# Peptides against a protein of PDB entry 7C96: the designs that were tried, part 51

Target 1, 73 residues: chain A of PDB entry 7C96
Amino acid sequence: PVIPDDFRCPISLELMKDPVIVSTGQTYERTCIEKWLQAGHGTCPKTQQTLTSTVLTPNYVLRSLIAQWCEAN

## One batch from the design tools (peptide; made by RFdiffusion4, then SolubleMPNN)

Design b2_p19_8_s3 (from b2_p19_8, 13 letters changed)
Fold by OpenDDE base, seed 2:
Structure b2_p19_8_s3 (fold): chain B 73 residues (1-73), chain A 19 residues (1-19)
Amino acid sequence: as target 1 above (73 residues)
Amino acid sequence: SEETEKRLKEIEEELKAAE
């Protein structure tokens, strides 16, 4: 079925498996955002806002929602 | 994946173009 947009990584456009939240509040697949940061970027890929921190916070709520969706579909 | 790397590059280019 069609994957909800909120469940897709803004970078990979794929269903997120390990979603993490950046300082701007946007959520990305961990692997994707880590590669972005490793490339030397200090901005949010989606909003282009400057990141106030490079700390990545696991989005457990979204992870659970995605898991529930996958089970139902 | 290769597609993800391509997407990352595209976003990078968009950012660069905006600067």
Scores: peptide ipSAE 0.514, ipTM 0.873, DockQ to the pose 0.905
Fold by OpenDDE base, seed 5:
Structure b2_p19_8_s3 (fold): chain B 73 residues (1-73), chain A 19 residues (1-19)
Amino acid sequence: as target 1 above (73 residues)
Amino acid sequence: SEETEKRLKEIEEELKAAE
């Protein structure tokens, strides 16, 4: 079935397994955003806004929603 | 993955073009 857009990482465009929230409120796959930050970037890939922090917060709600969707589909 | 690396490069280019 079609993967909901909100469940796909803006970078990889794939279903997120370990979604994390950046300071701008956008959610990415942990591995993807870490690579972006490690490359020396300090902006949000999706919005291009400057990140006020490099702290990555796990999006447990989304992780759960994705898991439920995967079980149903 | 190779696809992810490709996307990262594309985003980098878009960012560079916007600056």
Scores: peptide ipSAE 0.515, ipTM 0.873, DockQ to the pose 0.912
Fold by OpenDDE base, seed 4:
Structure b2_p19_8_s3 (fold): chain B 73 residues (1-73), chain A 19 residues (1-19)
Amino acid sequence: as target 1 above (73 residues)
Amino acid sequence: SEETEKRLKEIEEELKAAE
């Protein structure tokens, strides 16, 4: 089955396992965005907006939705 | 993965080109 676009990481383009939200409201796979930040970038990969914070907030709702989708497919 | 690293590099290059 085709993975819904909202379930794919904008960086890896793969199904997210540990989705996190950045200050701009965009969601990424934790590992991907951490590598981006460690490379010295202070912007959102998708929107290029400046991040007001480097705090990564777990997207528990999306994580649950993805888990439900995986169980059904 | 190698594919993820490739994507990160592509995005990085696009950002660099925009500056």
Scores: peptide ipSAE 0.502, ipTM 0.872, DockQ to the pose 0.867
Fold by OpenDDE base, seed 3:
Structure b2_p19_8_s3 (fold): chain B 73 residues (1-73), chain A 19 residues (1-19)
Amino acid sequence: as target 1 above (73 residues)
Amino acid sequence: SEETEKRLKEIEEELKAAE
């Protein structure tokens, strides 16, 4: 079935398994954004805005919604 | 993983081109 755009990582374009929120409010797959940061980037891949922090916050609500979608499809 | 690296490079190139 078609994966909802909000459930796909802006980087990998795949269904997120461990979604995390960056300082700009955008959500990415943890592995993807960590690689981006490790490459020395300090901006948000989606918006190009400068990150005020490199702290990654787990998006548990989205993770739950994705899990429910996967179970139904 | 390999495809993810491709996407990361594409985004990097887009960023570089925009600057």
Scores: peptide ipSAE 0.501, ipTM 0.869, DockQ to the pose 0.816

Design b2_p19_8_s4 (from b2_p19_8, 12 letters changed)
Fold by OpenDDE base, seed 5:
Structure b2_p19_8_s4 (fold): chain B 73 residues (1-73), chain A 19 residues (1-19)
Amino acid sequence: as target 1 above (73 residues)
Amino acid sequence: SKAVEENLAKLEKAHEAAK
């Protein structure tokens, strides 16, 4: 089935398993954004905006939605 | 994965080009 765009990580382009929100409000797969940050980047991969924080907040709502989608498809 | 690495590389290139 076609994966909803909002469920795909902008970096991996795959279904997110552990979605996290960055300071810009964009959501990424945890492992992907961590690699980006570890590479020395301080910007949001999707928007190129400067991150005001490196804190990654779990997107539990999206995680739940993805889980529900996976169960139905 | 290879796909992730490739996408990361593309993003890095785009990031550098945007500076």
Scores: peptide ipSAE 0.289, ipTM 0.825, DockQ to the pose 0.855
Fold by OpenDDE base, seed 3:
Structure b2_p19_8_s4 (fold): chain B 73 residues (1-73), chain A 19 residues (1-19)
Amino acid sequence: as target 1 above (73 residues)
Amino acid sequence: SKAVEENLAKLEKAHEAAK
């Protein structure tokens, strides 16, 4: 089935397995955003807004929703 | 991942072009 856009990482364009939230509120696959930060970038890939923090917060709600979707599809 | 690398490169170029 077609994967909902909100379940895809803006960078990898694939179903997220370990979604994390950045300071701007956008969600990315952990490995993807870590690579972006390690490359020396301090902005949000999707919005280009400056990140006020490099802390990555697990998006447990989205993780659960994706898991439920995967079980049903 | 080749796809991820390509997308990261595109994003980087877009950011540089916007400066």
Scores: peptide ipSAE 0.283, ipTM 0.821, DockQ to the pose 0.878
Fold by OpenDDE base, seed 1:
Parts: sequence; C-alpha cells; structure tokens
Structure b2_p19_8_s4 (fold): chain B 73 residues (1-73), chain A 19 residues (1-19)
Amino acid sequence: as target 1 above (73 residues)
Amino acid sequence: SKAVEENLAKLEKAHEAAK
C-alpha cells in the first residue's frame, strides 16, 4: 500500500519509526535529524528556518497513527 | 542508509544554494 506523505520522513523519505518534532514544528525520523544536527546544521531541513532549540520532542500522536496504519495495512 | 545520505546531501546543497 501507498504510505501517506505525512508518515514519511522528509530526509529518509521512508516510513518513520521514531518521529520527533523540531522547534519549527516539522517532524523527522530521530536518527535522520540527529545526523543533521551532528553535522553542525542549525536549521530545519524542510523549511530552512533557524532552529530556536535543538531539543527533539517525540511525536507520540504520529507514532501511534503510523502504528495503526501499519496494523491495518 | 545510502538513500538517507543522498537526501542529506541534497538538503545541504539546497541550503547552501539558498544563501
């Protein structure tokens, strides 16, 4: 089945397993955004906005939605 | 992981181009 765009990481383009939210509100796969930050970038990959914080917040709602979708498909 | 690396590279290039 076709994976909903909102369930794909903007970086990996794959189904997210551990989605996290950055300060701009965009969600990424944890490992992907961590690599981006570790590379010294201080911007949001998707929007290019400067991150006001490097804190990564787990997107539990999306994680649940993805899990539900995976179960049904 | 190759795809991830490629996408990261694309993003980095896009960011540099936007400067």
Scores: peptide ipSAE 0.284, ipTM 0.819, DockQ to the pose 0.933
Fold by OpenDDE base, seed 4:
Structure b2_p19_8_s4 (fold): chain B 73 residues (1-73), chain A 19 residues (1-19)
Amino acid sequence: as target 1 above (73 residues)
Amino acid sequence: SKAVEENLAKLEKAHEAAK
């Protein structure tokens, strides 16, 4: 089945398993955004906005929605 | 735009690193 765009990481383009929100409000797969930050980048990959914080907040709502989608598909 | 193109290039690198 076709994976909803909102469920795909902007970096990996794959279904997110551990989605996290950055300061800009965009959501990424944890491992992907961590590697981006570790590479020395201080911007949001999708929006190019400067991150005001490097804190990664788990997107539990999205994680739940993805889990529900996986069960149905 | 140039900015978008540069961002996409960075995203590609990140994608490869994330594999």
Scores: peptide ipSAE 0.222, ipTM 0.788, DockQ to the pose 0.109

## One batch from the design tools (peptide; made by RFdiffusion4, then SolubleMPNN)

Design b2_p20_1_s1 (from b2_p20_1, 12 letters changed)
Fold by OpenDDE base, seed 3:
Structure b2_p20_1_s1 (fold): chain B 73 residues (1-73), chain A 20 residues (1-20)
Amino acid sequence: as target 1 above (73 residues)
Amino acid sequence: KEEEERKNAEKARKELLELE
């Protein structure tokens, strides 16, 4: 079935397995955003806004919703 | 705005692919 856009990482375009929230409020796959930061970037991939923090907060609600969707489909 | 954000994400994706 078609994967909801909100469940796909803005970078990889794949179903997120470990979604994390950055300081701008945007959510990405942990692996993708970590690679982005490791490459020396300090901005949000989607908005290009400067990140006020490099802390990555797990998006538990979205993680649960994706898991439920995967179980049903 | 939505198109601009999509383009930004696409640029990021391409850059990460080049690093791999």
Scores: peptide ipSAE 0.681, ipTM 0.912, DockQ to the pose 0.956
Fold by OpenDDE base, seed 2:
Structure b2_p20_1_s1 (fold): chain B 73 residues (1-73), chain A 20 residues (1-20)
Amino acid sequence: as target 1 above (73 residues)
Amino acid sequence: KEEEERKNAEKARKELLELE
């Protein structure tokens, strides 16, 4: 089945397993965004906006939605 | 806007792939 675009990490393009929200409100796979930050970047990969914080907030709602989708498909 | 954001994400993807 076709994976909803919102369920794919903007970077890896793969189904997110541990989605996290950055300060700009965009969501990425934890592993991907952590590598991005560790590489010395301080911007949002998708929007190019400067991150006001490097704190990553788990997107539990999306995580749950993805889990439900995976179970049904 | 969406296309630009897609391109930005693609750049990030390529950069991370090169680091691996």
Scores: peptide ipSAE 0.686, ipTM 0.913, DockQ to the pose 0.978
Fold by OpenDDE base, seed 1:
Structure b2_p20_1_s1 (fold): chain B 73 residues (1-73), chain A 20 residues (1-20)
Amino acid sequence: as target 1 above (73 residues)
Amino acid sequence: KEEEERKNAEKARKELLELE
C-alpha cells in the first residue's frame, strides 16, 4: 500500500519509526535529524528556519498513528 | 512554498547522503 506522505520523513522519505519534533514544529525521523544536527547544522531541514533549541521531542501521536496504519496495512 | 520546502528537504537528504 501507498505510505501517506505525512508518515514519511521529509529527509529520508521513508516511513518514520521514531518521529521527533524540532523547535520549528516540523517532524523528522530521529536518526535523520540527529545526523543533521551532528553535521553542524542549526536550521530546520525543511523550512531552513533557525532552531531555537536542539531539543528533540518525541511525536507520540504520530508514532501511534503510524503504528495503527502499519497494523491495518 | 510547499515546493520550496520539498527542495530544502532534498538538499538536506543529499548532504546527509554524502556523509554516509
Scores: peptide ipSAE 0.687, ipTM 0.913, DockQ to the pose 0.944
Fold by OpenDDE base, seed 5:
Structure b2_p20_1_s1 (fold): chain B 73 residues (1-73), chain A 20 residues (1-20)
Amino acid sequence: as target 1 above (73 residues)
Amino acid sequence: KEEEERKNAEKARKELLELE
């Protein structure tokens, strides 16, 4: 079964296990975006928009959807 | 737009891979 693009981290391209939302509204795998920020970047990898905050909000809805998909496939 | 964002993400991925 092919993984829906929406379930893949834009950076790692892997199925997200701990999806988090950045200030721009984009979702990434926590570990990926944390590495990005740790590297000194203050922009959104996908949109290149400047992040207004470094706070990462868990995307529980997406996490649940991914979990459900994994169970069904 | 979508293609641009894909390219941006790809660039980010490559950049992170270099850090590993």
Scores: peptide ipSAE 0.687, ipTM 0.913, DockQ to the pose 0.977

Design b2_p20_1_s2 (from b2_p20_1, 12 letters changed)
Fold by OpenDDE base, seed 1:
Structure b2_p20_1_s2 (fold): chain B 73 residues (1-73), chain A 20 residues (1-20)
Amino acid sequence: as target 1 above (73 residues)
Amino acid sequence: MEKEMEENARKAREELEKLE
């Protein structure tokens, strides 16, 4: 079935497995954003805003929604 | 705005692809 856009990582365009929220409020796949930060970037991939923090907060709600969708489809 | 952010994300994907 068609994967909802909100369930896809903005970077990889793949179904997120471990979605995390950056300081700007945007959500990405952990692996993708970690690679981005590791490459020396200090901005949000989507908004290009400077990140006030490099802390990545797990988006448990989205993770749960994706899991439920996967079970139903 | 959404198109702009999508373009930014695309550029980010390209940057990461260069590292792979």
Scores: peptide ipSAE 0.710, ipTM 0.915, DockQ to the pose 0.940
Fold by OpenDDE base, seed 2:
Structure b2_p20_1_s2 (fold): chain B 73 residues (1-73), chain A 20 residues (1-20)
Amino acid sequence: as target 1 above (73 residues)
Amino acid sequence: MEKEMEENARKAREELEKLE
């Protein structure tokens, strides 16, 4: 079945397994955004806004929604 | 706005691909 766009990482375009929220409010797959930050980038991949923090907050709500979707599909 | 963000994300993907 077609994966909802909101469930795909903006970077990898793959179904997110460990979605995390950056300071701009955008959500990415943890591994993707960590690689981005480790590469020396200090901006949000989608918005290009400068990140006020490099702290990554787990998006548990989305993680749960994705899990529920996977169980049904 | 969404198209622009999608383009930005695409560029990010390309940059990460270069590192791999």
Scores: peptide ipSAE 0.710, ipTM 0.915, DockQ to the pose 0.938
Fold by OpenDDE base, seed 5:
Structure b2_p20_1_s2 (fold): chain B 73 residues (1-73), chain A 20 residues (1-20)
Amino acid sequence: as target 1 above (73 residues)
Amino acid sequence: MEKEMEENARKAREELEKLE
């Protein structure tokens, strides 16, 4: 089935398994954003805004929504 | 704005692909 755009990582374009929120409020797959940060980038991939912190906050709501969608599809 | 953000994300993806 067609995966909702909101459930896809902006970077990998794959269904997110461990979505995390960066300081700009954007959500990415953990592995993707971690690789981005490890590569020396200090900006948000989507907005290009400078990240105020490198803390990654789990997006539990989205994770739940994705899980529900996966169960139904 | 969404198109711009999508393009930015695409560039990010390309950068990460170079690391692989």
Scores: peptide ipSAE 0.710, ipTM 0.915, DockQ to the pose 0.961
Fold by OpenDDE base, seed 3:
Structure b2_p20_1_s2 (fold): chain B 73 residues (1-73), chain A 20 residues (1-20)
Amino acid sequence: as target 1 above (73 residues)
Amino acid sequence: MEKEMEENARKAREELEKLE
């Protein structure tokens, strides 16, 4: 079925497997945001806001919701 | 998603595609 937009990475547009939260509160697939940062960018892909921290926090709640959705669909 | 934010994300995707 159609994947909910909230479950797709804003960058890859694919179902997130390891969603992480950046300092701006936006969530991305870990691999995508890491590539972005490694490329020398220090801003949030969506908001273009400067990241106050490069720490990536796992979005456990979203990970769980996606897992539940995958099991049901 | 807001139009501007979606466009920003699109540009980010394009930048990453160029690196691959």
Scores: peptide ipSAE 0.710, ipTM 0.915, DockQ to the pose 0.803

Design b2_p20_1_s3 (from b2_p20_1, 9 letters changed)
Fold by OpenDDE base, seed 1:
Formats: sequence, C-alpha cells, structure tokens
Structure b2_p20_1_s3 (fold): chain B 73 residues (1-73), chain A 20 residues (1-20)
Amino acid sequence: as target 1 above (73 residues)
Amino acid sequence: KEKEEEENALKARKELEELE
C-alpha cells in the first residue's frame, strides 16, 4: 500500500527504519543524516537551518507508529 | 514553503548520491 509521507525520510524518500530528530526538530533516517553530517554539512537538509547541535535523538514514537503500520499493511 | 523544503531535500539527496 501507499506509504504515508510522514513515514518517509525527506532525503531518501523511503520508509524510515531508524528515524532520528535533529536540533531543528526535523526527522530523518539515521543513515542519511549521518552521511550528510559526515560530508561536512552543519545545516538541516530540509529547512537549511543551521544545526545548534549534531546530536541525533531517536524518534521512538515515530518508530513505533511505523512498526505498527508495517504490521497492519 | 512546502515546495521549498522539498527542493532542499532533493538537493541533499543529489549531494549524497554523488558521494555514494
């Protein structure tokens, strides 16, 4: 079935498996954002806002919602 | 605003594609 937009990584456009939140509040797939930061970027891919921190916080709520959706579909 | 963010994400995807 159609994957909800909120469950897809803004970068890869694929279903997120390990969603993490950056300092701007946006959520991305861990692998994608880590590669972005590793490339030397210090901004949010989606908003272009400067990140106040490079700390990545796991989005457990979203991860759970995605898991539930996958089980039902 | 939404279209702008989508464009930003597209640029990011292209940059990462170059690295991969």
Scores: peptide ipSAE 0.670, ipTM 0.907, DockQ to the pose 0.945
Fold by OpenDDE base, seed 2:
Structure b2_p20_1_s3 (fold): chain B 73 residues (1-73), chain A 20 residues (1-20)
Amino acid sequence: as target 1 above (73 residues)
Amino acid sequence: KEKEEEENALKARKELEELE
């Protein structure tokens, strides 16, 4: 079935398995955003806003929603 | 605005692709 856009990483466009929230409030797949940061970028890939922190917060709510969707599809 | 964000994400994807 078609994966909801909100469940796909803005970068990889794949279903997120470990979604994390950056300081701008945007959510990405952990692996993708970590690679972005490791490459020396200090901005949000989607908004281009400067990140006030490089801390990545797990998006447990979204992770749960994705899991529920996967179980039903 | 959403289109712009999608464009930004695309640029990011290409950037990471080059590194890999």
Scores: peptide ipSAE 0.669, ipTM 0.907, DockQ to the pose 0.948
Fold by OpenDDE base, seed 5:
Structure b2_p20_1_s3 (fold): chain B 73 residues (1-73), chain A 20 residues (1-20)
Amino acid sequence: as target 1 above (73 residues)
Amino acid sequence: KEKEEEENALKARKELEELE
């Protein structure tokens, strides 16, 4: 089936397995955003806004929604 | 807005692809 856009990482465009939220409120796949940060970037890939923090918060709500979708499809 | 953000994300993807 067609994967909902909200379930795809803005960077990889793949179904997120471990979605995390950055300081700007955008959600990315953990692996992708970690690589971005390790590359020396201090901005949000999607919005280009400066990150006020490099803390990555697990998006449990989205993770649950994706899990439900995967079970149904 | 959305188009610009999509473009930004695309650039990020390309950069990470080079690192991999």
Scores: peptide ipSAE 0.668, ipTM 0.907, DockQ to the pose 0.913
Fold by OpenDDE base, seed 3:
Structure b2_p20_1_s3 (fold): chain B 73 residues (1-73), chain A 20 residues (1-20)
Amino acid sequence: as target 1 above (73 residues)
Amino acid sequence: KEKEEEENALKARKELEELE
């Protein structure tokens, strides 16, 4: 089945396993955004907005939705 | 702006791909 775009990481384009929210409200796969930050970037990959914080908040709702989708498909 | 955001994400993906 076709994976919903909202379930794919904007960077890797793969199904997210550990989705996290950045200060801009965008969600990415944890490993992807951590690599981006480690590379010295302080901006949101998708919006290019400056991150007001480097704190990554787990997107539990999306994680649950993805899990449910995977179980049904 | 959606196209621009997709372009930004693509650039980010390419950069990380080069680092790996």
Scores: peptide ipSAE 0.662, ipTM 0.905, DockQ to the pose 0.954

Design b2_p20_1_s4 (from b2_p20_1, 10 letters changed)
Fold by OpenDDE base, seed 3:
Structure b2_p20_1_s4 (fold): chain B 73 residues (1-73), chain A 20 residues (1-20)
Amino acid sequence: as target 1 above (73 residues)
Amino acid sequence: TKALEEENARRAREELEALE
């Protein structure tokens, strides 16, 4: 079945397994955004806005929605 | 815009792929 765009990581384009929110409000797969930050970037991949913090907040709501979708498909 | 953001994300993906 077709994966909803909102469930895909903006970077990897794959179904997110551990979605996290950055300071700009955008959500990415944890692995992807951590690699981005480790590479020395301090900006949001999607918006190019400067991150006010490098703290990654788990997106539990989206994680739950994706889990429900996976169970049904 | 959506198109610009998708382009930004594409560039980010390519940069990460180049590191692998």
Scores: peptide ipSAE 0.715, ipTM 0.925, DockQ to the pose 0.949
Fold by OpenDDE base, seed 1:
Structure b2_p20_1_s4 (fold): chain B 73 residues (1-73), chain A 20 residues (1-20)
Amino acid sequence: as target 1 above (73 residues)
Amino acid sequence: TKALEEENARRAREELEALE
């Protein structure tokens, strides 16, 4: 089945397993964004906006939606 | 635009791939 675009990490393009939200409101796979930050970047990969914080907030709603989709497909 | 954002994400992916 076709994976909804909203369920794919903007960076890896793969189904997210541990989606996290950055300060700009964009969501990425945790491992991807952590590697980006560790590489010395302080911007949002998708929007290029400067991050006001490096705190990563788990996107529990999306995580649940993805889990439900996986169970049904 | 969405196209620009997708391009930004693509460049980010390429940068990370280069580090692996």
Scores: peptide ipSAE 0.717, ipTM 0.926, DockQ to the pose 0.922
Fold by OpenDDE base, seed 5:
Structure b2_p20_1_s4 (fold): chain B 73 residues (1-73), chain A 20 residues (1-20)
Amino acid sequence: as target 1 above (73 residues)
Amino acid sequence: TKALEEENARRAREELEALE
């Protein structure tokens, strides 16, 4: 089945397993954004906005939605 | 725009792929 765009990491384009929210409000796969930050970047991959924080907040709502979708498909 | 953001994300993806 076709994976909804909102369920794909903007970077990897893969179904997110551990979605996290960055300071700009964008959501990415944890692994992807961590690699981005580790590479020395302080900007949001998607918006290029400067991150005000490197804190990654789990997107539990999206995680739940993805889980529900996976169960149904 | 969506197109610009997708382009930004693409560049990010390519950079990360190069690091691997």
Scores: peptide ipSAE 0.717, ipTM 0.926, DockQ to the pose 0.940
Fold by OpenDDE base, seed 2:
Parts: structure tokens; C-alpha cells; sequence
Structure b2_p20_1_s4 (fold): chain B 73 residues (1-73), chain A 20 residues (1-20)
């Protein structure tokens, strides 16, 4: 079925497996945002806001929601 | 706006794809 937009990484557009939250509050697939940061970028891909931190916080709630959705679909 | 953010994300995707 159709994957909810909120479950897709803004960058890869794929279902997120390891969603992480950046300092701006936006959520991305870990591998995608890590590549972005490794490339030397210090901004949020979606908002272009400067990141106040490069710490990536796991979005456990979203991860759980995605898992539940996958089980039902 | 949502449209602008989607455009930003698109550009980011293209940049990452260019590195791979």
C-alpha cells in the first residue's frame, strides 16, 4: 500500500528504518543525514536552518509507528 | 512552506547522489 509521507525520509523518499531527529526537529533516515553531515554540511536539508548541534537523536516513537504500520500492511 | 522544504530536500538528495 501507499507509504504515509511522514514515514518517508525527506531525502531518500524511502520508508525510514532508522529515523533520527536533528537539532531543527526534522527527522531523516540516519544514513542519509550522516552522509549529508560527512559531506561538510551544517544545515538541515529540509529547512536549510543551521544546525545548532550535529547530535542525532533516535526517533523511537516514529520507529515504533512505522513498525506498527508495516505489521498491518 | 511545504513546497520550499520539498525543494530543499530534493536538492539535498541530488547532492548526495552526486557523491555516490
Amino acid sequence: as target 1 above (73 residues)
Amino acid sequence: TKALEEENARRAREELEALE
Scores: peptide ipSAE 0.717, ipTM 0.926, DockQ to the pose 0.943

Design b2_p20_2_s1 (from b2_p20_2, 7 letters changed)
Fold by OpenDDE base, seed 2:
Structure b2_p20_2_s1 (fold): chain B 73 residues (1-73), chain A 20 residues (1-20)
Amino acid sequence: as target 1 above (73 residues)
Amino acid sequence: AVRLPLEEVKQALIEWLKAQ
C-alpha cells in the first residue's frame, strides 16, 4: 500500500525507521539528518530555518504510529 | 549566475543528501 507522506523521511522519501525531531519541529530519518549535520550544515533541510540546536529528539510517537501501520499493512 | 528559488534550492539539497 501507499506509505503516508508523514511517515516518509523528507530526505530519503522512505519509511522512517528511526525518526528524530530537529529544533524546527521537522522529523527526519536519523541517519539522513546526522549526515547533514556532520557535513557542517546548521539549517533544516525542509524549512531552511537555522537550527537553534543540533540535538536530535527521537519521535517515539511517530515510530509507534509507523509500527502500527506496518502491522496493519 | 542564476538565482534559484528557495524551493529548487531545497530540493537540490535533499537530492544531495539522498546521494550520501
Scores: peptide ipSAE 0.113, ipTM 0.627, DockQ to the pose 0.029
Fold by OpenDDE base, seed 4:
Structure b2_p20_2_s1 (fold): chain B 73 residues (1-73), chain A 20 residues (1-20)
Amino acid sequence: as target 1 above (73 residues)
Amino acid sequence: AVRLPLEEVKQALIEWLKAQ
């Protein structure tokens, strides 16, 4: 089935398993964005905006939606 | 200097990350 764009990590382009929100409001797969940050980058990969914080907030709503989608597909 | 289109820059970053 076709994965909804909002369910795909902008980096891996795969269905997110552990989606996290960055300070810009964009959501990424945790492992992907962590690698980006660990490499010393301070910008949002998708928007190229400067991150005001490196804190990653779990996107539980999206996680749940993805889980529901996976169950149905 | 030559400026890259935004999409090309984004794609380059994505590819870099995917290679990590």
Scores: peptide ipSAE 0.112, ipTM 0.628, DockQ to the pose 0.030
Fold by OpenDDE base, seed 1:
Structure b2_p20_2_s1 (fold): chain B 73 residues (1-73), chain A 20 residues (1-20)
Amino acid sequence: as target 1 above (73 residues)
Amino acid sequence: AVRLPLEEVKQALIEWLKAQ
C-alpha cells in the first residue's frame, strides 16, 4: 500500500520512526533534523523559516498513527 | 551567478541532508 505523505519525513522521504516537531510546526524524522541542526543550520529545511527554537518535540500522535497504519498494512 | 528559485534551493538542501 501507498504510504501517506504525512507519514514520510520531508528529508528522507521514508516512513518516520521517531517524528519530531520543530518550532515552525513541521515534522521530521529526529535523526534527519538533528543532523541539519548539528551542521549549524538554524532554519526549517522545508519552509526555510528561521527556527525560533532548536527544541524538538516528539509528535506522539503521529507516531501512534504511523504505528497503527503499519499494523494494518 | 544565476539566482535559483526558492523551490530549487529547498530541494538542494533536502538532497544535501539525504547525502549525510
Scores: peptide ipSAE 0.115, ipTM 0.629, DockQ to the pose 0.029
Fold by OpenDDE base, seed 3:
Structure b2_p20_2_s1 (fold): chain B 73 residues (1-73), chain A 20 residues (1-20)
Amino acid sequence: as target 1 above (73 residues)
Amino acid sequence: AVRLPLEEVKQALIEWLKAQ
């Protein structure tokens, strides 16, 4: 089945397993955004806005929605 | 949906991450 766009990481384009929110409000797969930050980048890949913080917040709501989708498909 | 401003930038980023 077709994966909803909101469930795909903007970087990997794959179904997110551990979605996290950055300071700009965008959500990415944890592994992808951590690699980006570890490489020394301080901007949001999608928006190119400067991150005010490098703290990553788990997106529990999206994680739950993706889990429900996976169960049904 | 548009994920990144330019497709070429998006593809380069994806390839870079895959190589890590």
Scores: peptide ipSAE 0.083, ipTM 0.649, DockQ to the pose 0.036; fails the geometry check

